# Peptides against a protein of PDB entry 6NYY: the designs that were tried, part 202

Target 1, 212 residues: chain A of PDB entry 6NYY
Amino acid sequence: KHFEQAIERVIGGLEKKTQVLQPEEKKTVAYHEAGHAVAGWYLEHADPLLKVSIIPRGKGLGYAQYLPKEQYLYTKEQLLDRMCMTLGGRVSEEIFFGRITTGAQDDLRKVTQSAYAQIVQFGMNEKVGQISFDLPRQGDMVLEKPYSEATARLIDDEVRILINDAYKRTVALLTEKKADVEKVALLLLEKEVLDKNDMVELLGPRPFAEKS
Target 2, 212 residues: chain A of PDB entry 6NYY as posed
Amino acid sequence: KHFEQAIERVIGGLEKKTQVLQPEEKKTVAYHQAGHAVAGWYLEHADPLLKVSIIPRGKGLGYAQYLPKEQYLYTKEQLLDRMCMTLGGRVSEEIFFGRITTGAQDDLRKVTQSAYAQIVQFGMNEKVGQISFDLPRQGDMVLEKPYSEATARLIDDEVRILINDAYKRTVALLTEKKADVEKVALLLLEKEVLDKNDMVELLGPRPFAEKS

## One batch from the design tools (peptide; made by RFdiffusion4, then SolubleMPNN)

Design b2_p30_3_s2 (from b2_p30_3, 16 letters changed)
Fold by OpenDDE base, seed 3:
Structure b2_p30_3_s2 (fold): chain B 212 residues (1-212), chain A 30 residues (1-30)
Amino acid sequence: as target 1 above (212 residues)
Amino acid sequence: ASSLEDDPTEEVERFRKALEEAEKLLKEEL
C-alpha cells in the first residue's frame, strides 16, 4: 500500500487536490484516458496498464499508469504500439466528441518526436536507410546537416507516413472497441480511478500473455 | 560542396510543418 502510493506519486506526480475539473472537462478527460487505456489493453507490445485516473496530477488532468519496463532496447513494433497508445486519447476525443483538445496536442508532439527518432536516430526506415543522426536540440546551432536536402525531405515524408499509419491503426482499433472505451470512460466518471482488475472485469482478460 | 549551413530554425520549422501536416491528415481521415 504505502510503496504503491509512493510509486504512484513518483510516476503520476502529486495529486493536485486544488484543481477541480468542471463536469464537461471531467467527461473529456475520462474519455481521453479511456482511449489510452483501451488502446494499451488491445495492443500486444504496449506496456501493461496498472492504473488509469481522471484525478488531476501535476501538469496533467488525468493519467494512465503503465508498468515501466526497464527496457533499453525497443523494436519497431513496440514503438508503433506505443505510438498508437499515445494517440489513443486524441482518437477517443475525436470519436466521441468530434473535437480535439489541447491535451491531445501534447500527445501528437510525443508521437512526432518518436517517429523522427525511429527514422533519424534508430535507422528503422527502409527508404531512408540505416542512418543515425542526433536530432538538433532546440537552440543547438547545427552547423552542418549530416544529410542532403533530398534526404531531409524523405525523412519528413516517412515521418508523416509513420504517424499516419499509427493514427489509422489507433482509429481502427478504438472504433472497433468503441463500446469498451465508453464502458471505461463511464466507470472512470464514477470511480475516478481504475486498476487492472477493474479493466479485467469490464473488458475481460487482456488478450496477450503478460510477459513476466 | 556548398555547405548550406541549414539554419537549425529551418529544421524546427520542418518539424512544426510535419506536425501540422500530420494534424491535417488526421482531420481528413476522420
Scores: peptide ipSAE 0.013, ipTM 0.385, DockQ to the pose 0.018; fails the geometry check
Fold by OpenDDE base, seed 2:
Structure b2_p30_3_s2 (fold): chain B 212 residues (1-212), chain A 30 residues (1-30)
Amino acid sequence: as target 1 above (212 residues)
Amino acid sequence: ASSLEDDPTEEVERFRKALEEAEKLLKEEL
């Protein structure tokens, strides 16, 4: 309990009990978070869901919390499923509302950052090759590009491809599981917070064994 | 959001453009 609350405070920030979401905003957040939760539930290499909440915390209106594996090394498959899970909120908004809110932009940014890291830092793209270079950080004077302009364009193209692949995968998954997303969203609107047990009751057991 | 917004590096600008284009592609596929 105390440790979970500490993790929740670190990840989600302090609950803003005073921030009352408008009903439509609350609905949007519920479907957004349900998208993350369901995507993570049905993706083998996604981190296991711990908690999903639509209670506003810090700057966020909701969150899905996953157990980070004490894993320093990720496979390409793990990173892809993580990208799909991250896109789950955005895709859910599109499926249910035919629109994407500004809340989904942060998720797309995270996905884009992950895609660049995979291609540029981890050498996980066959076309770009087994190269590794650091992405510029804020305030870094990039004196010399470790790659040509042609390589830069190739990187950008391959990043787009990777994001689109993750997006399509997420759309396919959440379209198939649309009823499950709705069930989770509706239950979130009622309970505001769901745990793993709530998800098991609602959706059945996660189809993948928790890799310890 | 905030950490990349103020970086004048060409790579960061490329990243922003790629992000914007990815957002556009995602909207067009839907």
Scores: peptide ipSAE 0.012, ipTM 0.388, DockQ to the pose 0.023; fails the geometry check
Fold by OpenDDE base, seed 1:
Structure b2_p30_3_s2 (fold): chain B 212 residues (1-212), chain A 30 residues (1-30)
Amino acid sequence: as target 1 above (212 residues)
Amino acid sequence: ASSLEDDPTEEVERFRKALEEAEKLLKEEL
């Protein structure tokens, strides 16, 4: 219910504003970033973790840095795991605090945007079909939508389904790995920055062979 | 509830922006 309402707000374009960090906020950020880190660790197609930090940088209160794959083509499975990793922070906050912060809204926006791209641009949905819409640019005299209202509704529905699937997958994973999320969060609160070696020491080797 | 506004132009533009942002995010996360 709360997650579905959040998706609807993101899709509907409702944005909210945020303020400066307190100790409880630092704790929340640690668990948020731990959620991203642990999700990325245990998802096969997620990018390898390089660094996790709860030190505020620019627009973020914390960050997880991953080794980008020099990959221009993604499978549906890879995109799903990336969505799950992106949801990891939000899901961690929900599991540990029963509340969602504004940091988790940006992650949901990213996931929503990824879901739309998969369905509309990449044709990765069986119900919508193999469609790729060249949407008009701003200022183009578009007299008609490139898709029907029925198609638009179908797209919105399939986006919600895809996000919900990613969410459920992330909840299942981080619930199973709850103790690992806690370990990472506690170590983040102590060290403020973790690298790949810290994660290996804490969680063991990543269960997926790094393609060199 | 469809997030589609009654104005087709605004809907298309919103959707275009969402796709462009999605592409940008996918590229930035890459």
Scores: peptide ipSAE 0.013, ipTM 0.377, DockQ to the pose 0.055; fails the geometry check
Fold by OpenDDE base, seed 5:
Structure b2_p30_3_s2 (fold): chain B 212 residues (1-212), chain A 30 residues (1-30)
Amino acid sequence: as target 1 above (212 residues)
Amino acid sequence: ASSLEDDPTEEVERFRKALEEAEKLLKEEL
């Protein structure tokens, strides 16, 4: 019941106005954003957050600013670490609260879209093969799938495997770094906005060479 | 700190359900 209602609220696009987050909502957002921030910090191929904020903006309860990489080409490893970073908010909520919010569902949707793109568009799966299909855009009539029902089932299975692998990787990372997630969340609750320098002060220098 | 040792199985099931719902949403958008 509560989960279905949460999904309906996400789908229904209730842009709740600039409502002052209740203290408990603010706490949830802080741990959610801290999960993204810590995952991005400790994943080599993820883009670290330049700015983390729990200040509600009209389109969301929190926002993360990433380094704008004008990168048009991604490796499978880069896409996996980006999926893990996207799951970081959800995993943080699970670790700290044992519950998932609507924000965590939106992140799961993004991860699902990325997984389908890797398997269907980029041919990045050995079982499905080096195939590339155009996924219908939102609102396009689902024309006949250019592949058999058997291939569709295989794609769905491999998407689930990929997402589960990314999830397990994120759970392992944020469980190991649980104290770091809490440090970031607590500082977010105090400052509302963190920059790269705040992250360095809390976590130390990022363990990966900055790609200049 | 109540370590709710929630059965890792329940977390995986919740994740699977959320995944199925996300897949449904993707298919409905498609």
Scores: peptide ipSAE 0.013, ipTM 0.384, DockQ to the pose 0.024

Design b2_p30_3_s3 (from b2_p30_3, 17 letters changed)
Fold by OpenDDE base, seed 3:
Structure b2_p30_3_s3 (fold): chain B 212 residues (1-212), chain A 30 residues (1-30)
Amino acid sequence: as target 1 above (212 residues)
Amino acid sequence: ASSLTDDPTEEPELFRKALEEAKRLLEEEL
């Protein structure tokens, strides 16, 4: 209990009890977080969901906590499923509300960073090739790109393709599981916090064996 | 009109805009 609460404080920050979400905002957050939760539930290589909350913490209006695998090496498939999970909130908002909120911007940023890292750092794209360039560090004046402008354009195009593929995959998944997203969102609006057991009760056991 | 009804081969307009914004933010943070 105390250790879990400490981890929650480190990962989620302190609950801002003073931040009152408007009912419509709370609804949006519930569906957003439900999208993350359901995507993570049905994606094999996504990290197992530990907790999902619509209680505002730190800078976030809601959060989903996952058990990080102590994994130092990621496959392309694992990174794709993580991208899809990260897009789950955005896609849920699109499915249910047909609108984009600013809450999804951080998720899109993370997905974009992951896509660039896959292509530029990890050499995971066949068209760009097995290249590994350091992405510009924060504050480094990128005076010269280590590659041509033609390569830069190719990288940008392949990043877009990768993110779009992840988005389409997430749309397909959450459209298929739309009723499950609704169930999770409604239960979040009732309980504000769900754990893995709530998800199992609501959706059934996760289709993938938890690799211990 | 949900982008969900759009041609699955096309990039959703809402996604494209959001991606472009996210890219700009990434470039500003780098």
Scores: peptide ipSAE 0.020, ipTM 0.488, DockQ to the pose 0.024; fails the geometry check
Fold by OpenDDE base, seed 1:
Order: structure tokens, then C-alpha cells, then sequence
Structure b2_p30_3_s3 (fold): chain B 212 residues (1-212), chain A 30 residues (1-30)
């Protein structure tokens, strides 16, 4: 309890009790967060959902809290599922409202940063190759890009491909699970906060065994 | 138009903007 609350404060910031969301905004947030929650539920390598909330905290209008795996090494599959989970909010908004809100912009930024890291830092792309650019430490004047303009273009192209693949995967998943997204969103609108047990009651047990 | 109905070959404007921002951040870190 105390540790979870501390993590909630770090991730969500202080509950700003003062931002009364309009009903339509609250609905948008509920479906957004439901998208994250459902994507995380049905993606094997996503972190287990601990809590999902539509109560505005800090910089977010809602949040999904996951049990961080104390994992320092991620596989490509794990990173892809994390990207899909991060896209889940945006994809949910598109499926249900046919529009994208500014709330999804931060998620897209995170996905893009993850994609760049996979391609440039982790060497997870066969076309770019096993190029690990040591990110210059803070203070080294990076006078020259460690790669050619042609390599930069290739990186940008492969980043786009990776994001699009994650996006398509998320669209496919949440389209298949559309009814589940709606169930979660509706329950969020009622309870404002859901935990893992609420999700189990609503969706059934998560299809993947918790690695104890 | 929802990106769901858009030509899947067209890069969403939001992806382009996010890519540009991430590239800038990477360049600032680099």
C-alpha cells in the first residue's frame, strides 16, 4: 500500500483535485485509458496492469499504472508490446471517436523515442545493422554525427516502419477486443479507478501467467 | 479523417511531428 502510493505519486504526481473534466473529456479519457489497459492485458510481454484511473493527476488526465519489471534487458518482442500498449490510448480514441486528442501526443513521442533507441542504440534492426552509437556523454561536443546523412535517412525510415508495425498491431488487437475496451471504459466512468481485480472480474484472468 | 480510414501508406502528421521531435531530442542528446 505505502509503496504503491509512493509509485503513484512519482508516476502520476499529486492528484490535482481541481481540474474538473467536462463529461465529454472524461469520456475521452476513459476510453483512452481503457485502450492502454486492454492492450496491456492481452499483450504477453506488456507489464501487468496494477491500476487504471481517470482521475487527473499531475500532467495527465488519466493514467495506467503497471508493475514495472525489474528488467534491465528487454527483447525486441517486449519492446514492441510496450510500444503497442503505449499506442493503446490513441488507437482506442480512433476506434471509438474517429478523432485523436492531444493526450495521445505524449504517448506517440514515447513510442518514437523507443523506436529510435531500438534501432540506433540496441541494434535491433537488421537494415541499420548492429550499430551501437555510444551516445556521447553530456559534455562531449558532438561535432559530427557519428553516421552519414544516408544512415540518418535509413534510421528515420526504419523508425517509421517500426512505429507503423506497432500501430497496426495495436489496431488489430483493440479492434478484436473492442467490446472489452468499451467494458473497461464504462466501468472507469462509473468507478473512476480500476485495479487488477476489477480487470479480472470484467475480462477474465489475464491470458498470460504472471512470471512469479 | 480518422487515420483508420486513411491510406496506410500515408504517414500520419502526428507521427511526423513526433518523429521530428524525437529526432531533435536525440540530436540534443547526441
Amino acid sequence: as target 1 above (212 residues)
Amino acid sequence: ASSLTDDPTEEPELFRKALEEAKRLLEEEL
Scores: peptide ipSAE 0.018, ipTM 0.518, DockQ to the pose 0.025; fails the geometry check
Fold by OpenDDE base, seed 4:
Order: structure tokens, then C-alpha cells, then sequence
Structure b2_p30_3_s3 (fold): chain B 212 residues (1-212), chain A 30 residues (1-30)
């Protein structure tokens, strides 16, 4: 309880009880968050869902809270599933509304950052090779790229491929699970907050054994 | 807007431009 609340405060920020979402905005947020939640539910290497909410907190209009894995090491498969989960909100909006909102911009940024890190920092791409470059920290003057312009283009291409693959995977998953996304979204509109038990009641038990 | 668990990866400033381009391309392909 105390740990979950602490994580909730860190991830979600302080609940701004004062922001009243318009009904249409609330609907959009519900389907967006349902997309994240359902993607995370059906992706083996995604973090386990703790809470999903459409109550505005801090700068967010909604959130899906996951148990942070104390993982020091990530596999390529884990990072891919995390990318797919992160795309889940945007993909849900596309499937249900045929439009994308500005709310997905930060998710795209996270996905793109993850893709670059996989390829450039972790050497997880066969075409680019086993390269590891120290990513400049915020404020470091990047004077010289440690690789050629040709390598930079290759990196950009492979990043795009990786993101597109994650996107397609997410589209396939949430299209298959479209009814589940809708169930979660509708229940969010009623309860505003769902926990793991609500998800089990709606979707059944998560198909993956929780890593204890 | 949604909030998820923070990605353990930080945005490399070196790739900021490429990141922006990749985001744009992704949005155009959607």
C-alpha cells in the first residue's frame, strides 16, 4: 500500500481534482488508457498492471501504473513488449476513433528513445552491429559522432523499422483484443479507476505467470 | 495524455533530430 502510493505519486503526480474532463475527452482518455492496459495484459514481458485511471494527475489526463520491475537487465523481447505497451494508447485511439490525439506524443517519444537505445547503446541490431556508444547526457556538447554519417543513416533506418514492427505488433494485438479494450474503456468510464482485480474480472486471469 | 512507467532509457541528444524525424515518419505512416 505505502509503496504503491509512493509509486503512484512519482508516476502519476498529484491528482488534480480540479480538472474536469469533457465527456468526449474522458472517452478518449478511457480508450487510450484501456489500450495501454490491454496491451500490457497480453504481452508476456510487459510489466504487471497495478492500476489504470482516467482521473487527471499532474500533467496527465490518465495513466496506467505498472509494477516497476527491479530489472537491471532487459532482453530485446522485453524491450519490444514494453514498446508495444507504450504504443497501446495511440493504437487504441486509431482503432476506435480513427484519429490520434496529442496525448500520444510522449508515448511516441518514449518508444523512439527506447529504439535508439537498443540499437546504439545495447548493440541489439544485427545490421548496425555490436556497437555501444555512450549516449550524451543532457548538457553534454556532442562534438563528434563516434560513427560515420552512413552508420547514422543506417541507425535511423533500423530505428524506424523497429518502431514500425512494434506498432504493427500492437495493432495486431489490440485488433484481436478489440472487445477487451472496449470492456476496459467502458468500465473506466464508470469507475474512473481500475485495479488488477477489475482486469481479472473483465478479461480473466492474465495469461502469463506473474514472476514472483 | 497517459503516464506509464518511465523508460529506463534516456533521450540521447545526439539523436534528437533523428528522433524527431522518426516520430514524424511514424505519424505519417499511420
Amino acid sequence: as target 1 above (212 residues)
Amino acid sequence: ASSLTDDPTEEPELFRKALEEAKRLLEEEL
Scores: peptide ipSAE 0.016, ipTM 0.458, DockQ to the pose 0.143
Fold by OpenDDE base, seed 5:
Structure b2_p30_3_s3 (fold): chain B 212 residues (1-212), chain A 30 residues (1-30)
Amino acid sequence: as target 1 above (212 residues)
Amino acid sequence: ASSLTDDPTEEPELFRKALEEAKRLLEEEL
């Protein structure tokens, strides 16, 4: 209990009891977080869901908490599933509301960063090749890119392809599981917080063996 | 109405716009 609460505080920040979401905002957050939760549930290489909440914490309006893997090495497949899980909120909003909200901006940023890292740092793209370049960091002078303009264009194209593939995969998944997203969202609106047991009761057991 | 296109090869316009914005924000943070 105390350790879980501590992890929740680190990941989500302190619950702001004073931040009252409007009903429509709360609904949007519920479907957004349900998208993350359901994507994570049905993606093999996603981290196991521990908790999903629509209670505002810090600057976040909701969160999905996963069991962190003490993993230093990620496969391309694992990174793809993580991208899809990260897109789950945005895709859920698209499926249910047909609109973009600012709530998905940070998720899109994370996905974009991951895609660039895969291509230019981890050498995970066959067209670009097995290259590893440092991405500009915040505050670094945009030094001349260590690669040609032709390579830069190729990188940009392959990043777009990777993100689009992850998006389409997420759309396909959450469209198939649309009823499950709805169930999770509605239960979130009722309980505000769901744990793994709530998800098992609602969706059945996760189809992937928990890596102990 | 889902803005999702029936063409699996087409990038959804809303996604494209959101991604472009996210990229711009990343560039501004760098």
Scores: peptide ipSAE 0.021, ipTM 0.489, DockQ to the pose 0.023; fails the geometry check

Design b2_p30_3_s4 (from b2_p30_3, 16 letters changed)
Fold by OpenDDE base, seed 4:
Structure b2_p30_3_s4 (fold): chain B 212 residues (1-212), chain A 30 residues (1-30)
Amino acid sequence: as target 1 above (212 residues)
Amino acid sequence: ASSLEDDPSEQVKKFREALEKAKELLEEEL
């Protein structure tokens, strides 16, 4: 309890009790967060959901808390499932509303950063090869790229391919699980906050053994 | 949902940095 609240305070910031979401916004956030939650539930290498909330905190309109695996090494498959989970909100909005909101912008940024990191830092792409370059930090002057313009184009192309593959995988998953996304979204609209037990009640036990 | 999880990329970076530092330390002992 105290530790979770401390993490929530550090991570979520102060609950801005003052930001009342409009009913339509609240609905959008509920389906967005439900998309993340359901994607995380049915992706083997995604981190298990601890809590999902549509209560605005700090700068976010909603949040999902996951139990981070204390893992320093990630496989390509693990990173892909994390990308899919991160795309889950956007994909849910597309499936249910036929539109994408600005709420997914930060998720797209994270997915893009992850894709670049996989290709450029981790050498996880066969076409680009085993290269490792530091990604420019936000605000760093674009220092001379340690690779050719041809390599830069190849990286950009392979990043797009990776993101598109993650997107397609997420669309397939959440389309299959559309009814589950709706159940979670509707319950979020009622309770505003769901935990792991609520998810088990709605969806059944997570199909993957909790790695102890 | 902002997955507030430490960016896996940063974790891997930290791991690599630690590994490089460990190699340097081993070379100095050697």
Scores: peptide ipSAE 0.008, ipTM 0.364, DockQ to the pose 0.166; fails the geometry check
Fold by OpenDDE base, seed 2:
Parts: structure tokens; sequence; C-alpha cells
Structure b2_p30_3_s4 (fold): chain B 212 residues (1-212), chain A 30 residues (1-30)
């Protein structure tokens, strides 16, 4: 219910005012970032975690840094695991606090954008078909949609399905790994910054070989 | 300066913004 409503809001542009993360909300940030970190740790196609921090930098109250793979081509599986990793913060907040923050909404927006790109640009959806629509360049007046209104509705529906699938996958993973999320969050509250070695010490070696 | 390859997410954001603006313009012309 709350997740579907959140997707609808992100798709429809209805931003609900969520609680703004404050520097005093270190606990919420720690569990949020721990959710990202743990999801990335246990997802095969997620980028390897380099650093997790709850130290505010710029507009962000926390961040997880990953080593991006130097690859230009992404599989559907890789994009799904990246979506799940991006949902990790939100799912962690839901599991531990029963609430979401503005940070979790921004992650949901990012996931929604990725889902649209997969369906509209990459043709990765069977129902929509093997289509690729060029996104309008900045400054181009999109006078006409490159697809019918019926296709637009289908795209929106398939985006919701894809995001919901990624969400369910993330919920299953972080529920299974709930104790690991808590360990990471507690250590973040102590150290404020964790590296890959801290994660190995807490969780053991990452189950997936780093593709060099 | 590694060109931050426009995250496909930013491209989609721009697309959505363009679509919403196009809808608004179409609604104003009606």
Amino acid sequence: as target 1 above (212 residues)
Amino acid sequence: ASSLEDDPSEQVKKFREALEKAKELLEEEL
C-alpha cells in the first residue's frame, strides 16, 4: 500500500512531504546507509561497496560509494540489482522504523527513472516490446510523444511492475539479512565511516568475486 | 574531469519534465 502510493506519487509528480533528514537523525541515516551497503554486498550484479558514510556532505546526510564497473553495456539483471541496491535505504527504514524519509523518496525517484529507461530506451520489457525511444534533449520541445497514449499507460504500468519486483526482492534480501543491516548501522553510528575492510570484518567476504 | 556520463536517470528525469511541460502546454492550448 504505502509503496504503491509512493510509486504513484513519484510517477505522478505528487511529492508528499516526508521527514527531512537532520544531522541529529544519525540513527535514521545509519540504518538507511546500512540498507544500501548490505543490499549491495549481497547482490551479485551490484557495484562493489567502497565506502559508507553518515557524515553529511553537501546536501546528503549519508552516502554509500561504490566502484562503478567500467562497462558501457548493462544487462537487465545488472540494472535490477542496481535498483535493489538503490531501494536498500528505503527498505531498511521500513523494516526498522516503519517510516520513510525524503532520502528514501529520492532513491525511489532514481529507481523509477531507471525503470523508465529500461522500458522506453533499452527495450527491456516484453509487453512494451523491443522499442527504443530517444529521450528529448534539453531544450527540445517534445511536441509529440513518440508513442500513443495507450502505450504511455502500458509503459507506466510496466514501470510500476518492475519497481515493485525490485522492491520485493530488496525486502526479501534485507529481511533475511536484517541482523547484518543492524550490525552495519551500529558500527556506522560508532565510526561514522566504514570501508570495504570493515564490511568484510562484519559480514565476511563478499559472496561474489569482484570482476576486475 | 571524467564527464559524469548523464546517469540514465537524469535523462529520464529530463524526459519526464519535458513530457509534463508538453502536457501543460497542451492543456493551456485547449
Scores: peptide ipSAE 0.015, ipTM 0.395, DockQ to the pose 0.030
Fold by OpenDDE base, seed 1:
Structure b2_p30_3_s4 (fold): chain B 212 residues (1-212), chain A 30 residues (1-30)
Amino acid sequence: as target 1 above (212 residues)
Amino acid sequence: ASSLEDDPSEQVKKFREALEKAKELLEEEL
């Protein structure tokens, strides 16, 4: 219910007023970033974690840095795992605190954008079909909608389904790995910055062979 | 529910902005 309402708000462009973070902000950020880190660790197609930090930087209170694969072509499975990793912070906050922060809203926006791209641009949805809309660039008078209102509704519905699937997958994963999320969060609170080696020491080797 | 949010043109605009931003995010993550 709360997650669906959040998706609807992101889709509808209703910005929730940012709540000012409480004195427990650092703890919240640590568990948020730990959620991203652990999700990325245990998702096969997620990018390898390089660094996770709870030190505020210009765009956020924490960050996870991953080694981007120079990959121009993503599978549906890869995009799903990336969505799950992006949801990891929010899901961690829900599991540990039952609350959602502004950081989690930005992640949800990214996930929503990815879901739309998969469905509309990449044709990765069977119900919508293999429709790639060349969306007219900013400034072209969009005289005609490239799709019907019925198609727009279908797209919105399938976006919600895709995000919900990614969310459920992330909840399942981070619930299973709850102890690992807590370990990472606690170590983040101590060290403020973790690297790949810290994660290996804490969680063991990543269960996926590094494609060299 | 403001009647302007039901404007199909604004929905398309928001959708385009979301897709452009998704492209940018995908390109920045790429």
Scores: peptide ipSAE 0.017, ipTM 0.400, DockQ to the pose 0.043; fails the geometry check
Fold by OpenDDE base, seed 3:
Structure b2_p30_3_s4 (fold): chain B 212 residues (1-212), chain A 30 residues (1-30)
Amino acid sequence: as target 1 above (212 residues)
Amino acid sequence: ASSLEDDPSEQVKKFREALEKAKELLEEEL
């Protein structure tokens, strides 16, 4: 109990008990977090859900906590499923509300950063090839482009393709699982916090064996 | 003359622009 609460405070930050969400905002957050949770549940290479909450913490209006795998090496498939899980909130908002909120902006940033890293740093794109370049950091003077303008355009195009593929995959998944997203969202509105056991009760066991 | 292409600031700018375009494309698919 105390250790779990300490980990939750480190990962999720302190609950802002003073931040009252409006009912419509709370509903939006519930469906957003339900989208992340359901995407993570049905994607093999996504990190297993530990907790999902619509209680505002730190800078976020809601959060999902996952058990990070102690993994230093990621496959392309693992990175794709992580991108899809990250898009799950935004896609849920689209499916249920036909609108996108600013809450998904950080998720888009993470997805885009992951896509660039896959193509430019990890050499995971066949068209670009096995290249590994440092992404320009904010404030880093990159003295020379390690690649031509033609390669830069190719990188930009392949990043867009990868993000769109992840998006389409997430839309397909959450459309198929729309009823499950609704169930999770409604239960979040009731309980404000769900754990793995709540998810198992609601959706059944996760289709993928947890790698111990 | 180091081409303007070798300016680190321009590389960072290009990657930021690509990031924003990728967000826009994702928004259009939504």
Scores: peptide ipSAE 0.014, ipTM 0.395, DockQ to the pose 0.020

